# Ledger of designs, part 60: peptides against a protein of PDB entry 6J54

Target 1, 223 residues: chain A of PDB entry 6J54
Amino acid sequence: NENLFASFIAPTMMGLPIVTLIIMFPSLLFPTPKRLINNRTISIQQWLIQLTSKQMMAIHNQKGQTWSLMLMSLIMFIGSTNILGLLPHSFTPTTQLSMNLGMAIPLWSATVFTGFRYKTKTSLAHFLPQGTPALLIPMLVIIETISLFIQPVALAVRLTANITAGHLLIHLIGGATLALLNINTMTAFITFTILILLTILEFAVALIQAYVFTLLVSLYLHD
Target 2, 42 residues: chain B of PDB entry 6J54
Amino acid sequence: QFQFTGIKKYFNSYTLTGRMNCVLATYGGIALLVLYFKLRSK

## One batch from the design tools (peptide; aimed at target 1 Q96 M103, target 2 L32)

Design b2_p22_6_s1 (made by RFdiffusion4, then SolubleMPNN; from b2_p22_6, 15 letters changed)
Fold by OpenDDE base, seed 1:
Structure b2_p22_6_s1 (fold): chain B 223 residues (1-223), chain C 42 residues (1-42), chain A 22 residues (1-22)
Amino acid sequence: as target 1 above (223 residues)
Amino acid sequence: as target 2 above (42 residues)
Amino acid sequence: DNLLRFLALQLAEIALLLELLL
């Protein structure tokens, strides 16, 4: 059913891809503060950024807090793109696995490289959990190594799958609601209620997935 | 803290250094196995 | 019934997507 995935096709104008403009658009929604006392909207944005920054950086040392700007920009970018993607007939770039891999792989590589660069002993020791029986050591080191390489894939797939699944569910239930309007109004009302609840859930999921993505990157940096 | 003697001092799953050495030994063993099979085929 | 088949297919797709979402 190509119609179900039509919303996930990269949009073009006159054959020119406008995906680059869509990716850059969320940055316009977060202007830099110019005054000591800003407008209510900017003040709320700054308050949210400070609140999330305090929560995410609480687990990091001073060296890890140098990543605060990048991590906060990441959560703002993913969160804004996910929320904007819930607008009718909008394209969400984060539904593209290629984009999420493009974010996950470099960030994961940077965290792993930073770990090996500054905490080599601790980083190598993380391949073996503490207290492991001697007989399980070789197998456990192998599976932890595999787990490390699966991390960027899991990070990208988690974000892509959750956002894409939400969009598809809204589309499917919305289509079912419209189809049932002419058949059974009562069942159509039930499906419409589910659609509303799901839409509210997707707003929450959009923010949570942005937070989880950034948090996991932060966690990989810390550990 | 645990006190280890002999080879357990260097290869243990409790200390940071011991864990690191176990990981390095595992990778070294795998590398030697791969090298063995590569040289055996030729 | 075409309606039942349609609903069954929709429910199956929703179930698969819910598993992916949750």
Scores: peptide ipSAE 0.033, ipTM 0.689, DockQ to the pose 0.015
OpenDDE base, seeds 2, 3, 4, 5: peptide ipSAE 0.029, 0.025, 0.030, 0.032; ipTM 0.739, 0.715, 0.688, 0.733; seed 2 fails the geometry check

Design b2_p22_6_s2 (made by RFdiffusion4, then SolubleMPNN; from b2_p22_6, 17 letters changed)
Fold by OpenDDE base, seed 1:
Structure b2_p22_6_s2 (fold): chain B 223 residues (1-223), chain C 42 residues (1-42), chain A 22 residues (1-22)
Amino acid sequence: as target 1 above (223 residues)
Amino acid sequence: as target 2 above (42 residues)
Amino acid sequence: SLLLKYLAELLAEIALLQQLLL
């Protein structure tokens, strides 16, 4: 069973952590444009970034749009790391809960503090939904307070669990396919088909989870 | 939109200010309870 | 599939969060 999680061990080379290099690697895939008319690949990247930025920030005011750079960098980072993690024998940093917590907690705290700083009344009012019966107010405020503190944990765990589960499934089905090749070729073909479909799904999940992570951060910011 | 009179003006679940006051009152109440039990233990 | 159901539940949760926050 430990072999299943061997791919999630932080890679080190001669005692030096390569994890830092892996985390920084996606940054190399997004060079800054230097020309008015860039290469096709860069143009496509910029186009995608613009589309996603417009979609994400459409719900925010100008003050909220200040976070556009942070949110877009976040989605690009998580998305790229997740996609690269689907490569064979690759390590995905986003499978590490510590990394996701390291991103979620500061971003969540920043959004909460920003809310309290600029919209104190509205932020405090969010602990009590509108139209709540008077008798339920104290209990509901407590529940909402607890819910607030669960947000960063849920954000990190959701991303970690989804990506990790996907990788585990691909590994398990892949191993089963290899094992069945010598037993029954027909069943092996079926499992291989499932593996392909699952891999395609995981590509989608990788992007969706990146989007969901950034979207939730954005929603917390928007209040 | 809503016209409230008396205590309901300051503590209501419909207005923004009312909701804020309710939250603050709840936190204050909890703090007082915690303080009471802490002082009682001593 | 179980994964699709899970994703649907997550999307539903996000929708609920949107209703709560907005």
Scores: peptide ipSAE 0.110, ipTM 0.760, DockQ to the pose 0.024
OpenDDE base, seeds 2, 3, 4, 5: peptide ipSAE 0.049, 0.028, 0.086, 0.082; ipTM 0.745, 0.731, 0.757, 0.743

Design b2_p22_6_s3 (made by RFdiffusion4, then SolubleMPNN; from b2_p22_6, 16 letters changed)
Fold by OpenDDE base, seed 1:
Structure b2_p22_6_s3 (fold): chain B 223 residues (1-223), chain C 42 residues (1-42), chain A 22 residues (1-22)
Amino acid sequence: as target 1 above (223 residues)
Amino acid sequence: as target 2 above (42 residues)
Amino acid sequence: SNLLEYLAKLMADIARAFELLL
């Protein structure tokens, strides 16, 4: 049963963790533009970054747009790592819950802290929804407080679970197709078709989860 | 907008200040309860 | 790109810390 999770083990060379290098690798795929008119690939990348930036930062005012660089870097990092993880026999650092918690907790704490720092009244008032009946106020404040502390956990688990589940399904169905080749080629073809559809879906999920992760961080910042 | 008088002016679920005061009151109440039980055990 | 690199390094350091903790 451990063979199913072999791809999720952190790779090491002679006891030295290669995870650090894998995490840093996606940064090399996004070079800074040096020319006014760059190559087609770089131009497309910049265009995509601008589109996503405009879409995400439309929610925020000028003060919230200060976080634009960090949020864009975050989405580029998570998106690139997720897509690279779909390569055969590749390790995705975002499948590790520890890494996602390492991203989620500091970002969440920063957003909550900035909220209390600049919008203290609104942030405190956010624990009580508007129009709540008087009798439900104490209970609802407690529930909303608990909900706040669950946010970083939910943020990390959501990303980890979606990426991990996708990888497991691709691995299992891929293994099943290979096993069925010697039993029934027709059923193997059906499972192979499902595998192709699933891989396409996982490419979309990889991008969507990166977007959702950054969007939720942005939403917590906006409150 | 809503017009409130008396205690409802400071503790309401519609205005920002009212909501904030309700939250602070609930946290204060919880803190007092925790303090009461802590002092009671000793 | 510089911000991405710094963010990646920070995340790598945090991930390493969690790896040592677990």
Scores: peptide ipSAE 0.132, ipTM 0.701, DockQ to the pose 0.385
OpenDDE base, seeds 2, 3, 4, 5: peptide ipSAE 0.021, 0.017, 0.019, 0.018; ipTM 0.699, 0.683, 0.698, 0.673

Design b2_p22_6_s4 (made by RFdiffusion4, then SolubleMPNN; from b2_p22_6, 18 letters changed)
Fold by OpenDDE base, seed 1:
Structure b2_p22_6_s4 (fold): chain B 223 residues (1-223), chain C 42 residues (1-42), chain A 22 residues (1-22)
Amino acid sequence: as target 1 above (223 residues)
Amino acid sequence: as target 2 above (42 residues)
Amino acid sequence: SDLLDYLAKLLAEIAALVELAL
């Protein structure tokens, strides 16, 4: 069973971890514009960034929109890494729970503290839903407090689980397809078709998970 | 919007200030309970 | 509850977009 998770082992060269280089690689795919009218590829990238930026920051006030750069960088990073991870025999850093926790916890804490700093009353009131019966107030406040601390965990696990499960499924079906080539070509063809459909789905999942991750961070900021 | 009298004016689950006060009271109560048991053990 | 409703709406929209794209 160790062979199933071999693709998720952190790659090393000469005993030195190259994960840092892999994490930094997606940044090279998004060059900064140098001209008023850029190449078609860069123009499309800018257009996509603007669209996503407007959607993400629509819920924030002018003061909250200062986080737009960070949130957009986050979604671009996670999205690019997830897509690149679908390449054959590639390593996706976002499959590592440690990495996702490393991103989720600081961002979550920053949003929570920012909420308490600028919207203290609203943030405190968030622990008690409106219209709660008086007898349930103490218990509900405790539950909401626990829920708050579960947020970063859920954020990290959701991203990790979705990407990891997708990768495992692709590898398993891919391996089964290769094995069936020598056993039954017709069944192998069916399995291959499923693999293609699954790969397309995983491309969508990769983008959606990046968006959801960033969106939830943004929502926690808005409170 | 809401007309509350007495203690419900400050502790209610409908107004923003009321909810805030309820949360603070809950945390304060828990803190006092923890403090009580801690001091009782000594 | 408001957050859950918002998330549900967003998920529905995303699902619709994915269905449209595929």
Scores: peptide ipSAE 0.147, ipTM 0.731, DockQ to the pose 0.021
OpenDDE base, seeds 2, 3, 4, 5: peptide ipSAE 0.055, 0.030, 0.030, 0.090; ipTM 0.693, 0.721, 0.705, 0.724

Design b2_p22_7 (made by RFdiffusion4)
Pose (drawn by RFdiffusion4):
Structure b2_p22_7 (pose): chain A 223 residues (1-223), chain B 41 residues (1-41), chain P 22 residues (1-22)
Amino acid sequence: as target 1 above (223 residues)
Amino acid sequence: FQFTGIKKYFNSYTLTGRMNCVLATYGGIALLVLYFKLRSK
Amino acid sequence: SFSVFSFIYLFFVSFFVFFFLF
């Protein structure tokens, strides 16, 4: 009975303040120069695009490359609006589940209507995988179509659920430091757990590769 | 001039990318179950 | 009435993010 942890009961609030200012703000963190040589703070933002525009370009290699100049604007927005919210009292718009159901459905149904305006038969004849055996036709086409309509829900719910799960362990491991007016040796170990956990919460950039890329496989497979 | 800089891009891919009516239908129906539960409290 | 208003506001923000994205 040496080290007794404590806890504080308080409501964890994901309130909703004025949002249309908070959305526009990580657009003016990135400037654009009308010069040849640039000023060494855009120049490491212009080099960071020319890397990851060479990985969502190399798989497709079609006339579906026209679509890929918009998929690098989708990686900078939720690459920035997940990184800004690690600050002390900031507010992330990709916490709320509302705009991620508007980020998945206008993009996911922009992919099944891409081959339906050009191929019209073999886009969802991709439901036919192989040289058809006889005992499992109805066990297949009720499976590979129930794992198609999962995809918009499987694209948007995987983003909101773990971004807001990173914010609660910031509070609750952080709020147990403030309520630790008991023995002071264990206060530093909870603090040291925080400053490790904030390094893991820079996997908010690593969850944007898992949004743009399963949108490219959900685009390269249909088209 | 927030248009003609990206007007060549719009009618290229908004043929399939501007289908927010399915989002508007799935959003408008999602407005209907919440006003109904508060009506029945 | 306040929850319906906040849902309509989030629905409008979802169109605003779609318009800002294109």

Design b2_p22_7_s1 (made by RFdiffusion4, then SolubleMPNN; from b2_p22_7, 16 letters changed)
Fold by OpenDDE base, seed 5:
Structure b2_p22_7_s1 (fold): chain B 223 residues (1-223), chain C 42 residues (1-42), chain A 22 residues (1-22)
Amino acid sequence: as target 1 above (223 residues)
Amino acid sequence: as target 2 above (42 residues)
Amino acid sequence: DELVKEAEELLNLSFLVIDLLL
């Protein structure tokens, strides 16, 4: 029972946290191009980055497009860490709520303060949806204010819960497969097939969660 | 498209300025209520 | 706010599809 959550404990070696190295490792997979014509791997990476950048920044105006570098770095970081976390016996930093809060709160606050700085009238008006009955205005403003403060929490918890649930499910089915190997080989083969399908799904979920996290931050910036 | 007169011109849920004023009025009202209860408890 | 709501709806639909596939 305790072994199920062992993969979620922060790894330490000789009393030193290895988490720092794990967080920094994905940056090595995305080198900066130095040549006009790069190798196939770097060219594909840059092409994907350009495509995702064009898709995400299509909603924003020129001022919002200034955030393109930060948003693209965020999606690349979360996406790479999530995918690498699906490797056998790997630790995914995004399973830690503290890390996701550490990313969500500053980004959320930056978007909110940017909105109040440049679009004060529009930002204040967002606390009241259009067409609200006059009697419900005070109550709706209060609940919308509460909703604003829930945004960073929901952003962090969504990413953490989805990745953690996926890892937990992989471990459970993997453990069941190992237990059934000596009992019934046919049943173990079926559970192993489900495990493979689940791992493929988790790869997709890892990319989707990275995209959704970045997209929601981008949408909060657009207000 | 929307013709508002009087107080509804400044406090409405359809115009941007009206929505902003409603939000400010709500926060101002809450602040005054909190201040009233703090002064009453003394 | 409308775009955020639409994005959240799409996200919920995606999770529903994932839940149905599992």
Scores: peptide ipSAE 0.108, ipTM 0.747, DockQ to the pose 0.021
OpenDDE base, seeds 1, 2, 3, 4: peptide ipSAE 0.082, 0.062, 0.043, 0.069; ipTM 0.719, 0.757, 0.749, 0.754

Design b2_p22_7_s2 (made by RFdiffusion4, then SolubleMPNN; from b2_p22_7, 17 letters changed)
Fold by OpenDDE base, seed 5:
Structure b2_p22_7_s2 (fold): chain B 223 residues (1-223), chain C 42 residues (1-42), chain A 22 residues (1-22)
Amino acid sequence: as target 1 above (223 residues)
Amino acid sequence: as target 2 above (42 residues)
Amino acid sequence: EEAVQRARELLELSLLVLDLLL
């Protein structure tokens, strides 16, 4: 039972946190192109980055497109860390709520303050939806204010919960498969097939969560 | 499309300025209530 | 703003469906 959650504990070696190295490792997988015609792998990566950039920045105006570099770096970081975290017996930094809060809170605050800085009237008006009955205005403004403060928490918890739940499920089914190997080979094979299908699903979830996280930050920026 | 007169011109839920003023009025009202209770407790 | 609100609602629905798949 305790061994199940051992993969979620921050790894340390010789009293030093290896988490720093794990967080930095995904950056090595995305080298900067230096040639006009790059390697096939780099070309595919740059093509994907350009496509995702065009999709995310389509909602924003010229001022919002200034955030393109930050948003693309964020999605690449979260996506790469989530995918690498699906490797056998690997540690995913995004399973740590502290890390996700460390990313979500500054980004959320930056979007909120940017809104108040450049679009003060629109930002203040955002606390009251259009068409609200007059008697419900004070209550709804309070609710929207509370909703604003819940945004960074929801953003961090959503990413953490989805990735953590996926890892937990993979470990549980993986453990069951190993336990059934000596009991019933046929049942173990079925369980293993489910594990493979689940891992494929988790790869998709990892990419989707990275995209959703970045998209929500972008959406908050648009206000 | 929307014709508002009097107080509704400045405090409405349909126009941008009206929504902003409603939000400011709400926060101002809450601040005054908090101030009232703090002064009353003294 | 209306488009943003609709996009947010669509995203919330998509996330809900994703949560049901897990």
Scores: peptide ipSAE 0.207, ipTM 0.757, DockQ to the pose 0.022
OpenDDE base, seeds 1, 2, 3, 4: peptide ipSAE 0.188, 0.161, 0.145, 0.174; ipTM 0.734, 0.750, 0.756, 0.758; seed 3 fails the geometry check

Design b2_p22_7_s3 (made by RFdiffusion4, then SolubleMPNN; from b2_p22_7, 17 letters changed)
Fold by OpenDDE base, seed 5:
Structure b2_p22_7_s3 (fold): chain B 223 residues (1-223), chain C 42 residues (1-42), chain A 22 residues (1-22)
Amino acid sequence: as target 1 above (223 residues)
Amino acid sequence: as target 2 above (42 residues)
Amino acid sequence: EEEVKRALEQLNLSFLVIDLLL
């Protein structure tokens, strides 16, 4: 068990935390364009950012579109770190619950406080659904209040659980394939095929989780 | 549009203002209950 | 080890289904 979970231990070198360097590394993969016509790789990156920006900001009005830069930076950061986490024996900061809570709580707080600051009446009205019978109003308001506080926790746990579970499955099946190579070659080939299919699935999950995290933050901002 | 009279004008589950007032009334009731138990414990 | 694999697969699939239904 310790050997399996060794990849989730925070790496330190000479008493200095390497976690800060790992977190900053994905930003180096997305350089700012300096030419009118950039390289194909940079052009594809900018095209993808523009497409995702148009899709996510379609729900918001002009005031909500001010958050587009922050939301796009968040999805690119989470997506890049999740993809890098699929490398064997690599450490992913998004597997740490503390990291995800450190991102989810400030973003959730910003959306809630923005709602109360600029749309106080609408934000307060969201604690009571329209058409509720009078007898159920006090209990339903309490439930909706609890639901609001569960939102950042659910957001952080979802991201952490998906990335951690995927990473553990890749290590477990990978270890099983290596163990079966000396026992039965045919069975090892089958398990290796499953490992390939799982890695493809985890690539999709990594992108979906980054998108869902950013989308939910955007939806919470939308009053 | 619904037409409400009396207390239903201020406390209803159909209008935006009515829903807001219901939420504030619920929080006020909880705050009063907490205050009552704090004063009773002393 | 097999129980851990099953639990993690169920957890991952459950979150994936929830994400698709949102």
Scores: peptide ipSAE 0.296, ipTM 0.754, DockQ to the pose 0.026
OpenDDE base, seeds 1, 2, 3, 4: peptide ipSAE 0.276, 0.185, 0.209, 0.194; ipTM 0.761, 0.743, 0.747, 0.749

Design b2_p22_7_s4 (made by RFdiffusion4, then SolubleMPNN; from b2_p22_7, 17 letters changed)
Fold by OpenDDE base, seed 5:
Structure b2_p22_7_s4 (fold): chain B 223 residues (1-223), chain C 42 residues (1-42), chain A 22 residues (1-22)
Amino acid sequence: as target 1 above (223 residues)
Amino acid sequence: as target 2 above (42 residues)
Amino acid sequence: EEAVRQAQELLNLSLLVIDHLL
């Protein structure tokens, strides 16, 4: 049973962690265009980046649009790492809660502090929803304060849990297919078909989770 | 659109300023309670 | 508010997919 979780252990080569190389590898897949007319692959990538950028920045004013570069880099990083993590026997850095917390906490704190710095009145008012009965105001303010501190945890855990659960499920079904190859070929084929469908779904989940993660960070900035 | 008079003008859940003041009052109240219990324990 | 709604809808869809897979 421990062999199932071996893929989630941080890989080391000759006693040195190679996680840093794995984290940096996705950046090589997105080269910066140097020509006015680029090849088809780079053109498609830039087109997708522009579309996602326009959609995410539509909710922000001119001052909030200064975060466009950071948010786009974040979604590209998380999305690429999640997709690469679905490769057979691959290690996904975003399955590590420590890494996701390392990204979520600074980004969350930056959004909260920028809100307090430039929009102090709105930020303080955010702790109390509009239209709250007077008797519930103190309790609700406390609850909203606690909710604010749960935001970075929820952001990190959501990404980690979704990617980890999907990755684990792929490994379990993949292991079952291999075990059934010599027992019943027909059953193994059915299980393999389910595995393919699941992998396609996990690709979609990987992209969605990257988008949701970045979008939530953007929403916290909008507050 | 909302007409508030007296204390409700400054402490209400419908206006931005009112909400801000309610939050500040809540935090101030909690801080005073914590201070009271700390001073009482001495 | 619209952005929050879209985010929540996307999150709910994601969780729904995960719940059906598990």
Scores: peptide ipSAE 0.180, ipTM 0.742, DockQ to the pose 0.021
OpenDDE base, seeds 1, 2, 3, 4: peptide ipSAE 0.142, 0.136, 0.118, 0.142; ipTM 0.724, 0.746, 0.736, 0.749

Design b2_p22_8 (made by RFdiffusion4)
Pose (drawn by RFdiffusion4):
Structure b2_p22_8 (pose): chain A 223 residues (1-223), chain B 41 residues (1-41), chain P 22 residues (1-22)
Amino acid sequence: as target 1 above (223 residues)
Amino acid sequence: FQFTGIKKYFNSYTLTGRMNCVLATYGGIALLVLYFKLRSK
Amino acid sequence: MDLFVFFAFYLAIIMLIYFIFV
């Protein structure tokens, strides 16, 4: 009975303040120069695109490369609006589940209607995988179509659920420091757990590769 | 002039990318169950 | 940059409709 942890009961609030200012704000963190040589703070933002525009370009290699100049704008918005919210009292718009159901469905149904306007038969004849055996036709085409309509829900719910799960362990491990007016040796170990956990919460950039890239496999497989 | 800089881009991919009616239908129906539960409290 | 500002304005309309709904 040496080190007794404590806890504080308080409501964890994901309120909804004025949002249309907060959305527009990580657009004016990135400027654009009309000059040849640039000023050494855009120049490491212009080099960070020319890396990851050479990885969502190399798989497709078609006349579906026209679509890939918009998929590097989708990686800078939720690559910024997940990184801005690590600050002390900031608010992330990708915490709410509302706009991510508007980021998945206008993009996911822009992929099944891409081959239906050009191929019209063999886009969902991709439901036929191989040289057809006889004992498992109805066990297949009720499976590979129930794992198609999961995909818009499987694209948007995997983003909202772990971004806001990073904010609660920021509070609750951080709020147990404030309510630790008991023995003071264990206050530094909870603080040291925080400053490790904030390094893990820069996997909010690593969860944007897992949004643009399973949108490219959900685009390269249909087209 | 927030148009003609990206007007060549729009009619290229908004043939399939501007289908927010399925989002508007899935959003408008999602309006209807929450007004109904508060009506029945 | 113009396509990124247009995409951020489109998401701002969705969040404005949800804010009015709330």

Design b2_p22_8_s1 (made by RFdiffusion4, then SolubleMPNN; from b2_p22_8, 17 letters changed)
Fold by OpenDDE base, seed 1:
Structure b2_p22_8_s1 (fold): chain B 223 residues (1-223), chain C 42 residues (1-42), chain A 22 residues (1-22)
Amino acid sequence: as target 1 above (223 residues)
Amino acid sequence: as target 2 above (42 residues)
Amino acid sequence: SLLLQYLLQELAEIALLTELLL
């Protein structure tokens, strides 16, 4: 059923891809503050950014806090794109695995490289958990090495799967609700209620997945 | 803290240096195995 | 480790969600 995935096709105008414009659009929603006391909307945005920044950077030392700007920009970008993607007939770029891999792989590589550059001993030691029996050391080192390389894939797939699954469920239940309106109004009302609850859940998931994505990148940087 | 003697001082799963050495030894062993099989075919 | 436990939990949740959706 290609119609189910029609919302995930990259939109084009006259054969020209507008995905680049869609990716750049969320940046317009977060203007830089120009006044000491800004408007209520900008003040709330800045307050949220400060709150999330304090929570995420609490686990990092001063050296790790240098990544605060990048991590905060990442969460704002993913969060805004996910929320905007819940608008009717909108395209969510984060549903594309290629985009999420494009974000995950460089960030993961940067965190791993930073770890090896500044904390070589600790970074190498993380391939072997503390207290491991001697007989399990070779196998566990291999497993931890494989786990490291799966991290960027898991990071991208987690975000993509959660957002995509939410969109599919909203679409399917929405379609079922419309189909049941002419068959059984009571059942249609139940499915509509589920649709509303699911939509609220997806708003939460959109924010949580943005946070988790950024948090895991931050955690890979720290540990 | 733990006190180690002999080879356990350098290769242990408790100290940071010991863990690092174990990881390096494992990678070195794998590299030698790969090299062995590569040279065996030729 | 705590990270490994978290990742395993997330994978389990994704697996459950995937099973529910399929």
Scores: peptide ipSAE 0.112, ipTM 0.767, DockQ to the pose 0.028
OpenDDE base, seeds 2, 3, 4, 5: peptide ipSAE 0.073, 0.027, 0.078, 0.067; ipTM 0.759, 0.728, 0.762, 0.740

